# Ledger of designs, part 32: peptides against a protein of PDB entry 3H8D

Target 1, 122 residues: chain A of PDB entry 3H8D
Amino acid sequence: DMKRQQRFFRIPFIRPADQYKDPQNKKKGWWYAHFDGPWIARQMELHPDKPPILLVAGKDDMEMCELNLEETGLTRKRGAEILPRQFEEIWERCGGIQYLQSAIESRQARPTYATAMLQNLL

## One batch from the design tools (peptide; aimed at target 1 W30 L46 R93)

Design b2_p18_5_s1 (made by RFdiffusion4, then SolubleMPNN; from b2_p18_5, 11 letters changed)
Fold by OpenDDE base, seed 1:
Structure b2_p18_5_s1 (fold): chain B 122 residues (1-122), chain C 122 residues (1-122), chain A 18 residues (1-18)
Amino acid sequence: as target 1 above (122 residues)
Amino acid sequence: as target 1 above (122 residues)
Amino acid sequence: MDKQHQELLALAEAIEAE
């Protein structure tokens, strides 16, 4: 429901192929998450050399974080939590509005805060 | 409307009486604001030696920040913007839910994101 | 903890170190 707290997180990641390379050769990606209460609503991955990955609950569950918010430990990680706009700015730039809209229209999206807000926006 | 961006800010202040005192004698307060789009929805002031001040749009307009968000320059002040929960935690501790609820019930509160969210919560 | 959990924790820890 809409009384759930919306929290956003970002953490860097290194590609598996670069994991054991020298720092100079470790191209950094960014993992973003929007949690609607304890459960993820949206996930986004910025990669250094491929298109952004956008994921929305319901449609992309198998590709998204399986952990609830507490299980992730993200709330205890310094610097992991970000402002809503810090997420949304990237989300929008990556075509997230259109992606989520399409998921809603195809009835693939699970209702979340994100879907509700989009419906209010459009 | 609910498509407006919610942004929260906190800045320190020194009491007027302490303005010209030595640093050791400048008791620090905190000014908090919730902006619902360009306009303030809630304001809160933590004082070192008096009870918190809670203010809600509609009821307390004359005591609240008169500037729109852009006019404040807060979005350009490093460290001024805070996470929603950083505001809400203090708001709740200070009795903000009850304060806003009372303002709604008395028809003194101007409809904002804050009033809408409270109605969803209760 | 499953693999994903461990990986996520490790990744999240990396940002703390920055």
Scores: peptide ipSAE 0.048, ipTM 0.562, DockQ to the pose 0.050
OpenDDE base, seeds 2, 3, 4, 5: peptide ipSAE 0.112, 0.087, 0.042, 0.018; ipTM 0.548, 0.548, 0.472, 0.552; seeds 2, 3, 4 fail the geometry check

Design b2_p18_5_s2 (made by RFdiffusion4, then SolubleMPNN; from b2_p18_5, 8 letters changed)
Fold by OpenDDE base, seed 1:
Structure b2_p18_5_s2 (fold): chain B 122 residues (1-122), chain C 122 residues (1-122), chain A 18 residues (1-18)
Amino acid sequence: as target 1 above (122 residues)
Amino acid sequence: as target 1 above (122 residues)
Amino acid sequence: SAAHHEELLALAEELEAE
């Protein structure tokens, strides 16, 4: 629905195993989210020592954020919100286009703004 | 078209008449733009001493940016790009919804992402 | 999961405070 605002967020995280280590041993990851209105459409995790994790609504619901946007508090977190391109650039580099496309083709992807955009692009 | 990226920008400006004055006498304005793909869809100017100026594609073409997005160099200007809401909040406060609605009703507005979004909202 | 997200948020805040 065209009414839904697309919003993107990024927050750093430290692996639980590293949380109590010295700063030099705390490897930083990045958590990304795309919200299509109140609900997450895509999620992405960058890790310093393992491959990126890509997640799309419908397919990966069990691994994605369960909270609606307001519940996350992301909108109230300074610096968390990012420009669409700041998400998309990383998404593309991580193979997100292909991942989402495959999820669509396999009928695993729930229709979202992201799926609609991809269908228009291709 | 769903393919087109919506991008928003803001840059400060000093009035030509104030450009050579002492800093204290240089009143700052703000120039805002919404680009629907390569072309400007909405423009907005905040002035320190006069009412806001609102402009929409189709109606106000003669007063709006003539350059396509790439030609503007805005994408290469650090800090120029803003979040959609950073534009929309000001747009709303300045009466932009009503302005665009009136332009649509009078058939002066060129169809853009902005016009489409408004039609969905109302 | 919600729990994971809350954890991430907490971790992010800690990093910002450092």
Scores: peptide ipSAE 0.025, ipTM 0.562, DockQ to the pose 0.053
OpenDDE base, seeds 2, 3, 4, 5: peptide ipSAE 0.015, 0.024, 0.036, 0.020; ipTM 0.539, 0.551, 0.533, 0.571; seeds 2, 4 fail the geometry check

Design b2_p18_5_s4 (made by RFdiffusion4, then SolubleMPNN; from b2_p18_5, 7 letters changed)
Fold by OpenDDE base, seed 1:
Structure b2_p18_5_s4 (fold): chain B 122 residues (1-122), chain C 122 residues (1-122), chain A 18 residues (1-18)
Amino acid sequence: as target 1 above (122 residues)
Amino acid sequence: as target 1 above (122 residues)
Amino acid sequence: MAEQHEELLQLAEELEAE
């Protein structure tokens, strides 16, 4: 629904294997999430040494955050929230448009703000 | 319309009278804008030495930015764009809800995303 | 997945504190 608030978040992470290494050997990854109201619509992970992970609601529910927005604590985490374009720019660079479109065409995607926007664009 | 992109901006300003004063005597103000798609819906100014200025589309058109979003260059100004809540928190503290509601009731307000959201809340 | 998310949030807090 177009009335739901669209909110985007990004937090850094360090691989478990680098947890106790010297600071210069802690390679930083990034976790991204798009919430369509209280429900996650898209998730994305940037890793320093492997391909990006793209996840969309419906198709990838088992691999995505199972917490609603309030349960995540992201709204209370300083610096976690980002602008829509800050998410979309990375999403586009990682092939997110094609990934979501394929999920829609295969009937794997759950309807979200993201699927609606993509279908309005095509 | 609920399909239009809602974008919010904040830029600092220094009073003309302080333009050539020593750095410590340049009292900083803040200019805020809410764009409902290409069109400004709300404007707000925080001054160091006078009450906040609140402006809403329809009522205050003569005092607001007359440029559309693209003409402002705000989308190209680094650090100008802010999250919706960063605007709304200041708007609320300045009495913006009551100001917009009064403009709606007096039939001075032009319909915008902001008027729609307020009418959905009341 | 909730456990992984909590771990991720904790790691982010630790990184922010450094």
Scores: peptide ipSAE 0.023, ipTM 0.471, DockQ to the pose 0.051
OpenDDE base, seeds 2, 3, 4, 5: peptide ipSAE 0.021, 0.046, 0.025, 0.020; ipTM 0.609, 0.647, 0.580, 0.506; seeds 2, 3, 4 fail the geometry check

Design b2_p18_6 (made by RFdiffusion4)
Pose (drawn by RFdiffusion4):
Structure b2_p18_6 (pose): chain A 119 residues (1-119), chain B 122 residues (1-122), chain P 18 residues (1-18)
Amino acid sequence: KRQQRFFRIPFIRPADQYKDPQNKKKGWWYAHFDGPWIARQMELHPDKPPILLVAGKDDMEMCELNLEETGLTRKRGAEILPRQFEEIWERCGGIQYLQSAIESRQARPTYATAMLQNL
Amino acid sequence: as target 1 above (122 residues)
Amino acid sequence: AAEERHAAAMEMAAEQEE
């Protein structure tokens, strides 16, 4: 019913902006948009646990801007294939995280919940 | 979900003459494919030593890869799949819009998602 | 013009590969 689009933004800690390149520890931010709205958000950090977020339970913590208002479709190198998102998501325990939110009635139905519930 | 049937692939390549040369002397080219479901709709090749090759379904059937998407194994090749924009950017710089527009005007281009997209643009 | 287009396509493809 809706187009699935995935984005990735590599980042460094604000405290690392003026250190030498070898001292800049990298992280990656990810987003899965189910149409105009974000279904899953994922953050890999070099200094703390991975942040996994799903629509519904984590609305407060997730990016609140829809796809058009982010400008992500306009940023070069930001969009990624579905597998590039799913591989990282699975390695972070994302399947169990989304499943747990589904069973406890904390997950908003999206293309992501439909995929886990099907298989 | 006609858009979901669209799949794009890129294979960087080098000539055999450059196989064992230093990495800086390996003149790379790029082969591209746009699949509209099981069939190639557009094929594109950037070469280090000759003009770019642009091919469209219908007009260029003899020259294009004859295998369908499953027969190629491209969906199983790591790093081969690219986003639509990565194909479109190169296709545009090669004169692909003019090449596809002409094939449509000469009625040689078989109707595909690519011809449908160019027509919605015009 | 064709040579310029080819050069621009090659540059973009190299940037994308990186």

Design b2_p18_6_s1 (made by RFdiffusion4, then SolubleMPNN; from b2_p18_6, 9 letters changed)
Fold by OpenDDE base, seed 1:
Structure b2_p18_6_s1 (fold): chain B 122 residues (1-122), chain C 122 residues (1-122), chain A 18 residues (1-18)
Amino acid sequence: as target 1 above (122 residues)
Amino acid sequence: as target 1 above (122 residues)
Amino acid sequence: DEAERARAAMELADELEA
């Protein structure tokens, strides 16, 4: 049902390998998620020293958040929720449109709000 | 099409009668809008000295923003866009659920994302 | 490991919220 609520989140993370380092040696990444209703539709990771990671439902399930939205607690984390555009701008800059399009064309993408919107755009 | 983007905005305003007063005599209100795609679905006004005003598409068209979203320039105003919950919390506190429900029951409400979501809730 | 990264992110988010 496309009436599902679309919600977007962003939280910083420190790489596991850096967690016990001094603050100056802790490079911060960013974890982004788009939830289509209770389930994640897109995930994105920004890293300071490696290429961004883009993930889409269906194709990348093994690498994406396995928790439903409520289980994540994201809705209860102050400042975690972001506007759609705050997600989409980064998504686009990272080549997300092309990534999702390719996933659709290869029949790897599970239908989501994101896939539907892309099909309307192109 | 329920695939339309739902966007919410809030901007302060000063009452026309107060515009030329000294700052201390300028009571600030808040103008809220929910856009279902290009068109406004709900509007809400908070005033410091009178009851809130709730407006829904179809019923209150004459009192609501007549500009489509792009015409408003809201998307280009820094800080104007708000999260859905930032709108909904105030909407609920002002009795918006009941207001919209009544508008639906009286057949005054134009179908929008808001009407559809309410029908799912109740 | 995505799960580890996610957990790390969640932990950091909690710290920021506190």
Scores: peptide ipSAE 0.025, ipTM 0.576, DockQ to the pose 0.057
OpenDDE base, seeds 2, 3, 4, 5: peptide ipSAE 0.022, 0.023, 0.029, 0.020; ipTM 0.576, 0.573, 0.524, 0.577; seeds 4, 5 fail the geometry check

Design b2_p18_6_s2 (made by RFdiffusion4, then SolubleMPNN; from b2_p18_6, 10 letters changed)
Fold by OpenDDE base, seed 1:
Structure b2_p18_6_s2 (fold): chain B 122 residues (1-122), chain C 122 residues (1-122), chain A 18 residues (1-18)
Amino acid sequence: as target 1 above (122 residues)
Amino acid sequence: as target 1 above (122 residues)
Amino acid sequence: MEKERHEAALKLAEELEA
């Protein structure tokens, strides 16, 4: 599992309610994903007017991207892929370490690269 | 060794002979580096008017960057860090796979993440 | 992913590529 490629992505989104508003009134959110090989390990959403959403594999499968990496087309979307630290910096600021740790302790998290890295740090 | 962070960097350079020429006459080259943790594993240079230069740890130590990752300051240079595939795509186009393989077979290459990945592919 | 958010994200991603 530690040999799988770790890939991170970020894309902007506009809320459905703002889709048909003037450009200045389309408040931008951000969708983040961490793929541990072909499988999503973590997802994160930054919203302009509500708290961030943190999601981890195993616990939040029904709320996360249901597509494997190839099915998303993210690898073919220009500007979508980001560096690991670009994801982790936001993840940490949003309380992602504590969120994932709690999911591990409650037996809700599926083992991923992210869970392994966290458990190696503790 | 497989747990060390793999980080890749690219910075432009202008040839010494062109440093004081008009902007249109400053032909741009590119310097690439792969760091396996704090230690450089591969280096590559794209020149505007001569063949690419490929360098691998162990074989080409005297021609490569002599600084460890922290000493380079690359981690603090905005826009310098690139994704693994951005390095590998150019490496492959320049014949880097064959170059590294030959260095391994001749016992010139120092073991790195790059040598391990190549040997796992073959 | 919520369908509406997914569709919105895809549309914006496509616009970035244009």
Scores: peptide ipSAE 0.024, ipTM 0.453, DockQ to the pose 0.060
OpenDDE base, seeds 2, 3, 4, 5: peptide ipSAE 0.019, 0.022, 0.018, 0.020; ipTM 0.608, 0.609, 0.643, 0.344; seed 3 fails the geometry check

Design b2_p18_6_s3 (made by RFdiffusion4, then SolubleMPNN; from b2_p18_6, 8 letters changed)
Fold by OpenDDE base, seed 4:
Structure b2_p18_6_s3 (fold): chain B 122 residues (1-122), chain C 122 residues (1-122), chain A 18 residues (1-18)
Amino acid sequence: as target 1 above (122 residues)
Amino acid sequence: as target 1 above (122 residues)
Amino acid sequence: SAAERWAAAMALAEELEA
């Protein structure tokens, strides 16, 4: 149902190896998620030392967050929720459109709000 | 070089949602890694609520541990290092042989000790 | 791994909230 609320979240992460280093030596990555209702639709990870990771529901289920939105606690983490465009801007820069499109074409993508919107865009 | 030391490690993990729950409500997963010298060759993850994840160097680089062995600190973590067979037993049960074989056939796998051993097995 | 990254992210997020 496209009536589901679309919510987006971003949280930073530090590599395990850097966890206890001095702040100046901690490399910060960013974890992004798009939830279509209670379930994740897209996930994206920005890393300081490797290419961005793009993940879409259906294709990448095993590598994406396995928790429903409520279980993540993201809605209760101040500063975690972001605006749709804050997600989409980075998604687009990282090639997310093409990635999701490919997942649709290969019939790997689970239909989500994201797939519907992409189909409208094209 | 096949003279590189083959080392294997296993560590448990708890889902974020379960981190602060009572022990009885924490679901434990297991993270496995095979290092061929300083670099990871195979990675495997056992989850309580989804299928095992298998990853091989070359094919799954972006999803595998990005740290070299020394950077992980695994060699300094008591109880983390396991015997080769302790890894291989689970790897085989999870379909690792077929997974790696497929990666080789599709020319996605980076040559490692694991690929060499598999080629000997077949 | 995805699990490790997720765990690290959550841990850091909690620190930021403190």
Scores: peptide ipSAE 0.104, ipTM 0.549, DockQ to the pose 0.065
OpenDDE base, seeds 1, 2, 3, 5: peptide ipSAE 0.084, 0.108, 0.096, 0.025; ipTM 0.568, 0.562, 0.529, 0.531; seeds 2, 3 fail the geometry check

Design b2_p18_6_s4 (made by RFdiffusion4, then SolubleMPNN; from b2_p18_6, 8 letters changed)
Fold by OpenDDE base, seed 1:
Formats: C-alpha cells, structure tokens, sequence
Structure b2_p18_6_s4 (fold): chain B 122 residues (1-122), chain C 122 residues (1-122), chain A 18 residues (1-18)
C-alpha cells in the first residue's frame, strides 16, 4: 500500500577507520533513511571527504539497511526522526531525483512511495 | 491531487481574554494544523479549560484558518512545523478519527489527504 | 562497508541517546 506512513531519519556516524581515533580525528558523516511503512525506500549518506551516497530500494538493496524500521530502533532514538523536507532537501541537492528516476527507467527500482511520488511529478 | 505534500504545524496561543493578564494567568492553548498542500485539511485546538476543538475541511471551513499555507507564514516560523505523528497522536487521542469519519459519512467533509487516508484504513 | 557504516551509525545513535 502506497499510503503507508512515511518516516524519515537522520543519525550521525563515524567511519569505521576513525572509530578509535581521538575526537578531533573522527570525521563525522550523516546517515539518512526514508522508510515507507516498515521498509526502507531510500538511504543517503553524507561523507566528510567523498561524494554523497544515494541508494534506492530494489536497485541498492545489498547496500542499504537490511533491518525493518522497528528492528532499527530509530523510532526510539531521540532526535533521529526528521521532517520529510529535511530529507528531501538533501536528497534533491545530492541529485537524488535523477538517481531515482534512472533506477526507475532501468527497471531496477522497487516500487515504493518514493517512486510513486516521483512518477507523479513527472 | 491527493499526493500533495502534507505538512503539520503547532503553535501556542493565549486566549483573547488572557491577552493582557499577568504571565501566570495566561493559560496556554495549542493550535494545530494539517495542510494538504497549500490548503488546510484539519485544525485542532487544545485548551486549558475546555474540551479540544477538532475541525475538518468542508465541514468547519468557517471556523478554520482561512489563509493558505504560504499566507500564514508558518513555514517560516521556527519550531512551528511538527512531524505527522506529533499531530496524529493528539488528533487520535482527541477523537479525531471518529470526528472525521462522521464528517465523511454526513457528506460534510471536503475530500483531502486526511479523508483519503482514513477511508483507506477503514 | 555499507553494513559497517550502518552499524557504526546505529551504535553512535544509541550512545547519543544516553
């Protein structure tokens, strides 16, 4: 059902290589997720020293969060949930629309709320 | 288009009668709004000394915010925008589902995202 | 690597929750 609840989350992360470094050397990234109901539809990563990573369900399942929303515990993490526009603004700025569109056109994208909304816009 | 952006807002308000009272006597209420695109779909008011007020588009237009979203300036008011669930939790607790359902059944409700979502649930 | 990043993110988020 494309009318499922859409929820968005953002959390900071430290690169694995920086895990045990001093604070000043732990370069912070940001992990974003769009959940279409319990299932992830889009994931996005902002990195301090490389291009953003954009991921969409179907195409990038192997690289995306494999946990359903409840399993992640994100709904119970203070400050993790963000407004839709907070996600979309970054998504758009990072070229997410084009990325998702390409995934749809190549038949790689699994239908999600995100694909439906994009197709509605175009 | 029922696929418009859904945005929710909450702001405190002071009752008109309390406008010029000392701070301790300004009983605070809370004003909630659900905008379906630029147009309000639901409005809700929590009051310190009376039952909550629930309003739905079509049925209660005369009592609801008459401004479109942009005209309100809410999108530019810090802290005004809230998560969908922040609205819905209060809405549900206040009997909003039943209120909206009744408005639909009586053919008073204007079709909005809210009506569509409710009808999808039932 | 993606899994590692995700794990790190979740762990960090948990720590920040405290």
Amino acid sequence: as target 1 above (122 residues)
Amino acid sequence: as target 1 above (122 residues)
Amino acid sequence: SAAERHKAALELAEELEK
Scores: peptide ipSAE 0.036, ipTM 0.524, DockQ to the pose 0.061
OpenDDE base, seeds 2, 3, 4, 5: peptide ipSAE 0.028, 0.122, 0.031, 0.019; ipTM 0.492, 0.631, 0.500, 0.530; seeds 3, 4 fail the geometry check

Design b2_p18_7_s1 (made by RFdiffusion4, then SolubleMPNN; its pose is not in this set)
Fold by OpenDDE base, seed 4:
Structure b2_p18_7_s1 (fold): chain B 122 residues (1-122), chain C 122 residues (1-122), chain A 18 residues (1-18)
Amino acid sequence: as target 1 above (122 residues)
Amino acid sequence: as target 1 above (122 residues)
Amino acid sequence: ANPPPPAEAPPEPPPPPP
């Protein structure tokens, strides 16, 4: 649907286990989200000590943000919104294309802007 | 075409007439561009001393950037790329919706992502 | 669903180039 705005966000996170450590010992992760209109289409988590987590709507709903975009407050959070490319470059580097493709092929992915884009490229 | 990336840019400009003035007398304008894939779809110029200039592909081609996106070097210019909303908020404030609508109705606008979006909203 | 982790303040977008 051409009416749905594609919006991308990135926020730093500290792991719960590191929350009480000294600042020097708090390894910063990154949480990324792609919203297709009000709902999340893709989520990605970068960790300093484990592989990236890639999540796609339909397949990984239980692990993804359940809040609609407005409920997240991300649109009101200064510096949270990022360029599409800032998301996609990391997504691609982390194997996101293959991950989403596999989710489409397995019929696990919910149709989103992301799935439609990939289907046009493949 | 879902394959065409929508990219938005903003760069400051100094008017040719002010180019040789002291820095304090150089009124900064802003040049905005929306690229629908390789080609410009919309252009906007904010001036400190005159009304905004709004330009749409098909209608205003002779006044718009003739370079393809790669030729502009904008993608390589740090801080030039902006969020879609950063363009649209200014575009709307400057009467861009009405301007593009009029260009569509008069059959002057070249079909772009921008025209398609507007046609979906009206 | 895991709430978005309490984001430390997102890094300020780099100021637009002067």
Scores: peptide ipSAE 0.031, ipTM 0.569, DockQ to the pose 0.074
OpenDDE base, seeds 1, 2, 3, 5: peptide ipSAE 0.026, 0.031, 0.027, 0.032; ipTM 0.539, 0.286, 0.571, 0.583; seeds 2, 5 fail the geometry check

Design b2_p18_7_s2 (made by RFdiffusion4, then SolubleMPNN; its pose is not in this set)
Fold by OpenDDE base, seed 5:
Structure b2_p18_7_s2 (fold): chain B 122 residues (1-122), chain C 122 residues (1-122), chain A 18 residues (1-18)
Amino acid sequence: as target 1 above (122 residues)
Amino acid sequence: as target 1 above (122 residues)
Amino acid sequence: SNPPPPAEAPPEPPPPPA
């Protein structure tokens, strides 16, 4: 079994309520994804006016990207791909470690690279 | 044991013979590094006028960066850090898989993330 | 410098706020 490639992406999103506002009045959020091979392992959403949303595979599947990595087109989107650390730094700041840990402990998290990494940290 | 962070870097280098030439006559090489945690796992040098140099930890230690990642200052150098794929794509093209495989088979390669990855591919 | 990619919707829009 080939070790799956870990790939990280970030794209800006505009809130639905701001879609039709002047560009200067559009508050940008940020959508982050960690793909463990073809499938998403973690998703994170930064909002300008609400707490970060943290999502982990297995627990939050219904709220996460269901598309495989190729289907997302993220790999073809200029500037979408980010360094692992660029994801992890924000993930850590947003409480992602605790969130994923809790999902593992509750047996809600699907095994991923992220879960395996955390288990090596604990 | 925490899983070590895999970090990849690329910096241009000027050949010693070109150091004092006009900027337009300086052929840039590229120095690539893969750090498996604090220590280098793979190094690669692209030259404008000679074959790529591929180096792997354990086998080529005397020809590789001896500094730990923090000592290199690479993490603080703007534009030095690259995506894993940006390293691997060049590594693959330069015959790095075969080079590392041979080093593993000859028991010259120090165990790293790179060796573990290759062993999962084979 | 290439302009930042346009603000695109995430591949799947976040579910509407509950």
Scores: peptide ipSAE 0.036, ipTM 0.581, DockQ to the pose 0.050
OpenDDE base, seeds 1, 2, 3, 4: peptide ipSAE 0.033, 0.034, 0.035, 0.026; ipTM 0.531, 0.553, 0.567, 0.395; seed 1 fails the geometry check

Design b2_p18_7_s3 (made by RFdiffusion4, then SolubleMPNN; its pose is not in this set)
Fold by OpenDDE base, seed 5:
Structure b2_p18_7_s3 (fold): chain B 122 residues (1-122), chain C 122 residues (1-122), chain A 18 residues (1-18)
Amino acid sequence: as target 1 above (122 residues)
Amino acid sequence: as target 1 above (122 residues)
Amino acid sequence: ENPPPPAEAPPEPPPPPA
């Protein structure tokens, strides 16, 4: 239902190999999530030395956040919530439109706000 | 169409009477806007010494921003864009739900994302 | 500006690199 609240989050992550390094030697990645109501619709991960990881509900469920939004604590995490455009801009740059489109066309994507928006764009 | 981008903005304003006062004597109000796509759907104004002003599209068009979102320059104004919840929380506190509901019931409200959301809540 | 949240693991860690 497009009537659900769309909420977007970003949190930094440190690679496991850098966890114990000095702060200056810790390369931060970024974890992004789009929640369509209580459920994740899209996830992306920006890495300092890897290509972006793009994930969409239905296709990539096993690699995505399984927790509902409330369970994540993201709504209570200071500075985690971001504007829709802050997510979308990165999503677009990472090829997220094509990724989601391909997931829709292959019938792998679960219907979400994201899939509905894309179908209105095309 | 609920498929339009919902964007929310907040900008401070100084009362005309305080414009020429020393910075410490300038009481700031807050202007809030919800844009449903290119058009304003809701507007509210917080004043330091007046009750909140609530405005909804259709009912209050003559008192609301007539500029489309791009014309406002709000999307380019640093720090102007706010999270949906940052708008909604204040809207709720100001009695915006009741205000919009009354506008719907009186057939004064233009259909927007805001009206659709309210109709899903009730 | 709220200080950026401390670097935390995602709510679910990315699957270990294959």
Scores: peptide ipSAE 0.035, ipTM 0.568, DockQ to the pose 0.052
OpenDDE base, seeds 1, 2, 3, 4: peptide ipSAE 0.026, 0.023, 0.034, 0.029; ipTM 0.530, 0.497, 0.561, 0.556; seed 4 fails the geometry check

Design b2_p18_7_s4 (made by RFdiffusion4, then SolubleMPNN; its pose is not in this set)
Fold by OpenDDE base, seed 5:
Structure b2_p18_7_s4 (fold): chain B 122 residues (1-122), chain C 122 residues (1-122), chain A 18 residues (1-18)
Amino acid sequence: as target 1 above (122 residues)
Amino acid sequence: as target 1 above (122 residues)
Amino acid sequence: SNPPPPEEAPPEPPAPPP
C-alpha cells in the first residue's frame, strides 16, 4: 500500500572495539534506515574502515532491524529522523540502486515503497 | 499516483510593512508548502498577528504557489526542506484536517496525497 | 546543555559478521 508513511532515520554507532577508547579514538559509523510504514524497507551501514553495508527487505531480513518503527524508539530520538533525500543520496552513492535492482531481479526483495519506486525509474 | 515524492518546505517571510524596520522589529511569518510530486498540494502561512492561512490544491489554487517544485528553488534552498511531521504538526494545530476535509466534502479539493491520506483516516 | 545523546547503538546490534 503506497499510502504508508515513508520515514528515514540515521543514528551514529561506535564499533564495539572502540566503545571503551577515548572519545577522540572512537570512529563513528552511521546506521541508516528507511521504514515503509511500520517495517523497515532498507537499511545501510556506513563504516569508517570497511565498505558500506546495504540491506533490503526480503533479501536481508535476518541482518536488518526486526523491530517495528514504534519499537525502535527512533521516532522519539532527537535528531535521528532525516529527510528522504538524506537517505537516498547516501543510498545512491553506496550503489543501493543496483543492489535493490539485483534483489528485485533475483526475486529476493520483498515489495516495498523502495521496490515500487525503482520499478518506476526503470 | 501515490508513488510521487512527498516533500515539505518552510521558509520565513517578513511582512512588507516590516521590511525596512530594524531587525529586532521584524516579525517573521512562516510559509509552509507540501509538494505532491512537482506540484503543491497544501500551503500554510503562519503570521505573528493574524490567523494562519490554510490552502489546499483545487480549492485555493489562485492563492497558492503556481510554480512547480523545481521552479521554486526550494530544493536548493538550504534549510528550507523539512520533515513531513514538521509540516503535519503545524497543519494539525491550525485546523488543517478540518479544512481539507471540508474541501473534499464540498468537492473543491483536487485529489492529492493529502486528500488520499485523509480519506484513509476517516 | 543537554548531554550529547549517548553513543547510539543501532536499535538492533548489527548481526555479528557470520
Scores: peptide ipSAE 0.034, ipTM 0.571, DockQ to the pose 0.047
OpenDDE base, seeds 1, 2, 3, 4: peptide ipSAE 0.013, 0.025, 0.032, 0.032; ipTM 0.529, 0.508, 0.580, 0.380; seeds 1, 4 fail the geometry check

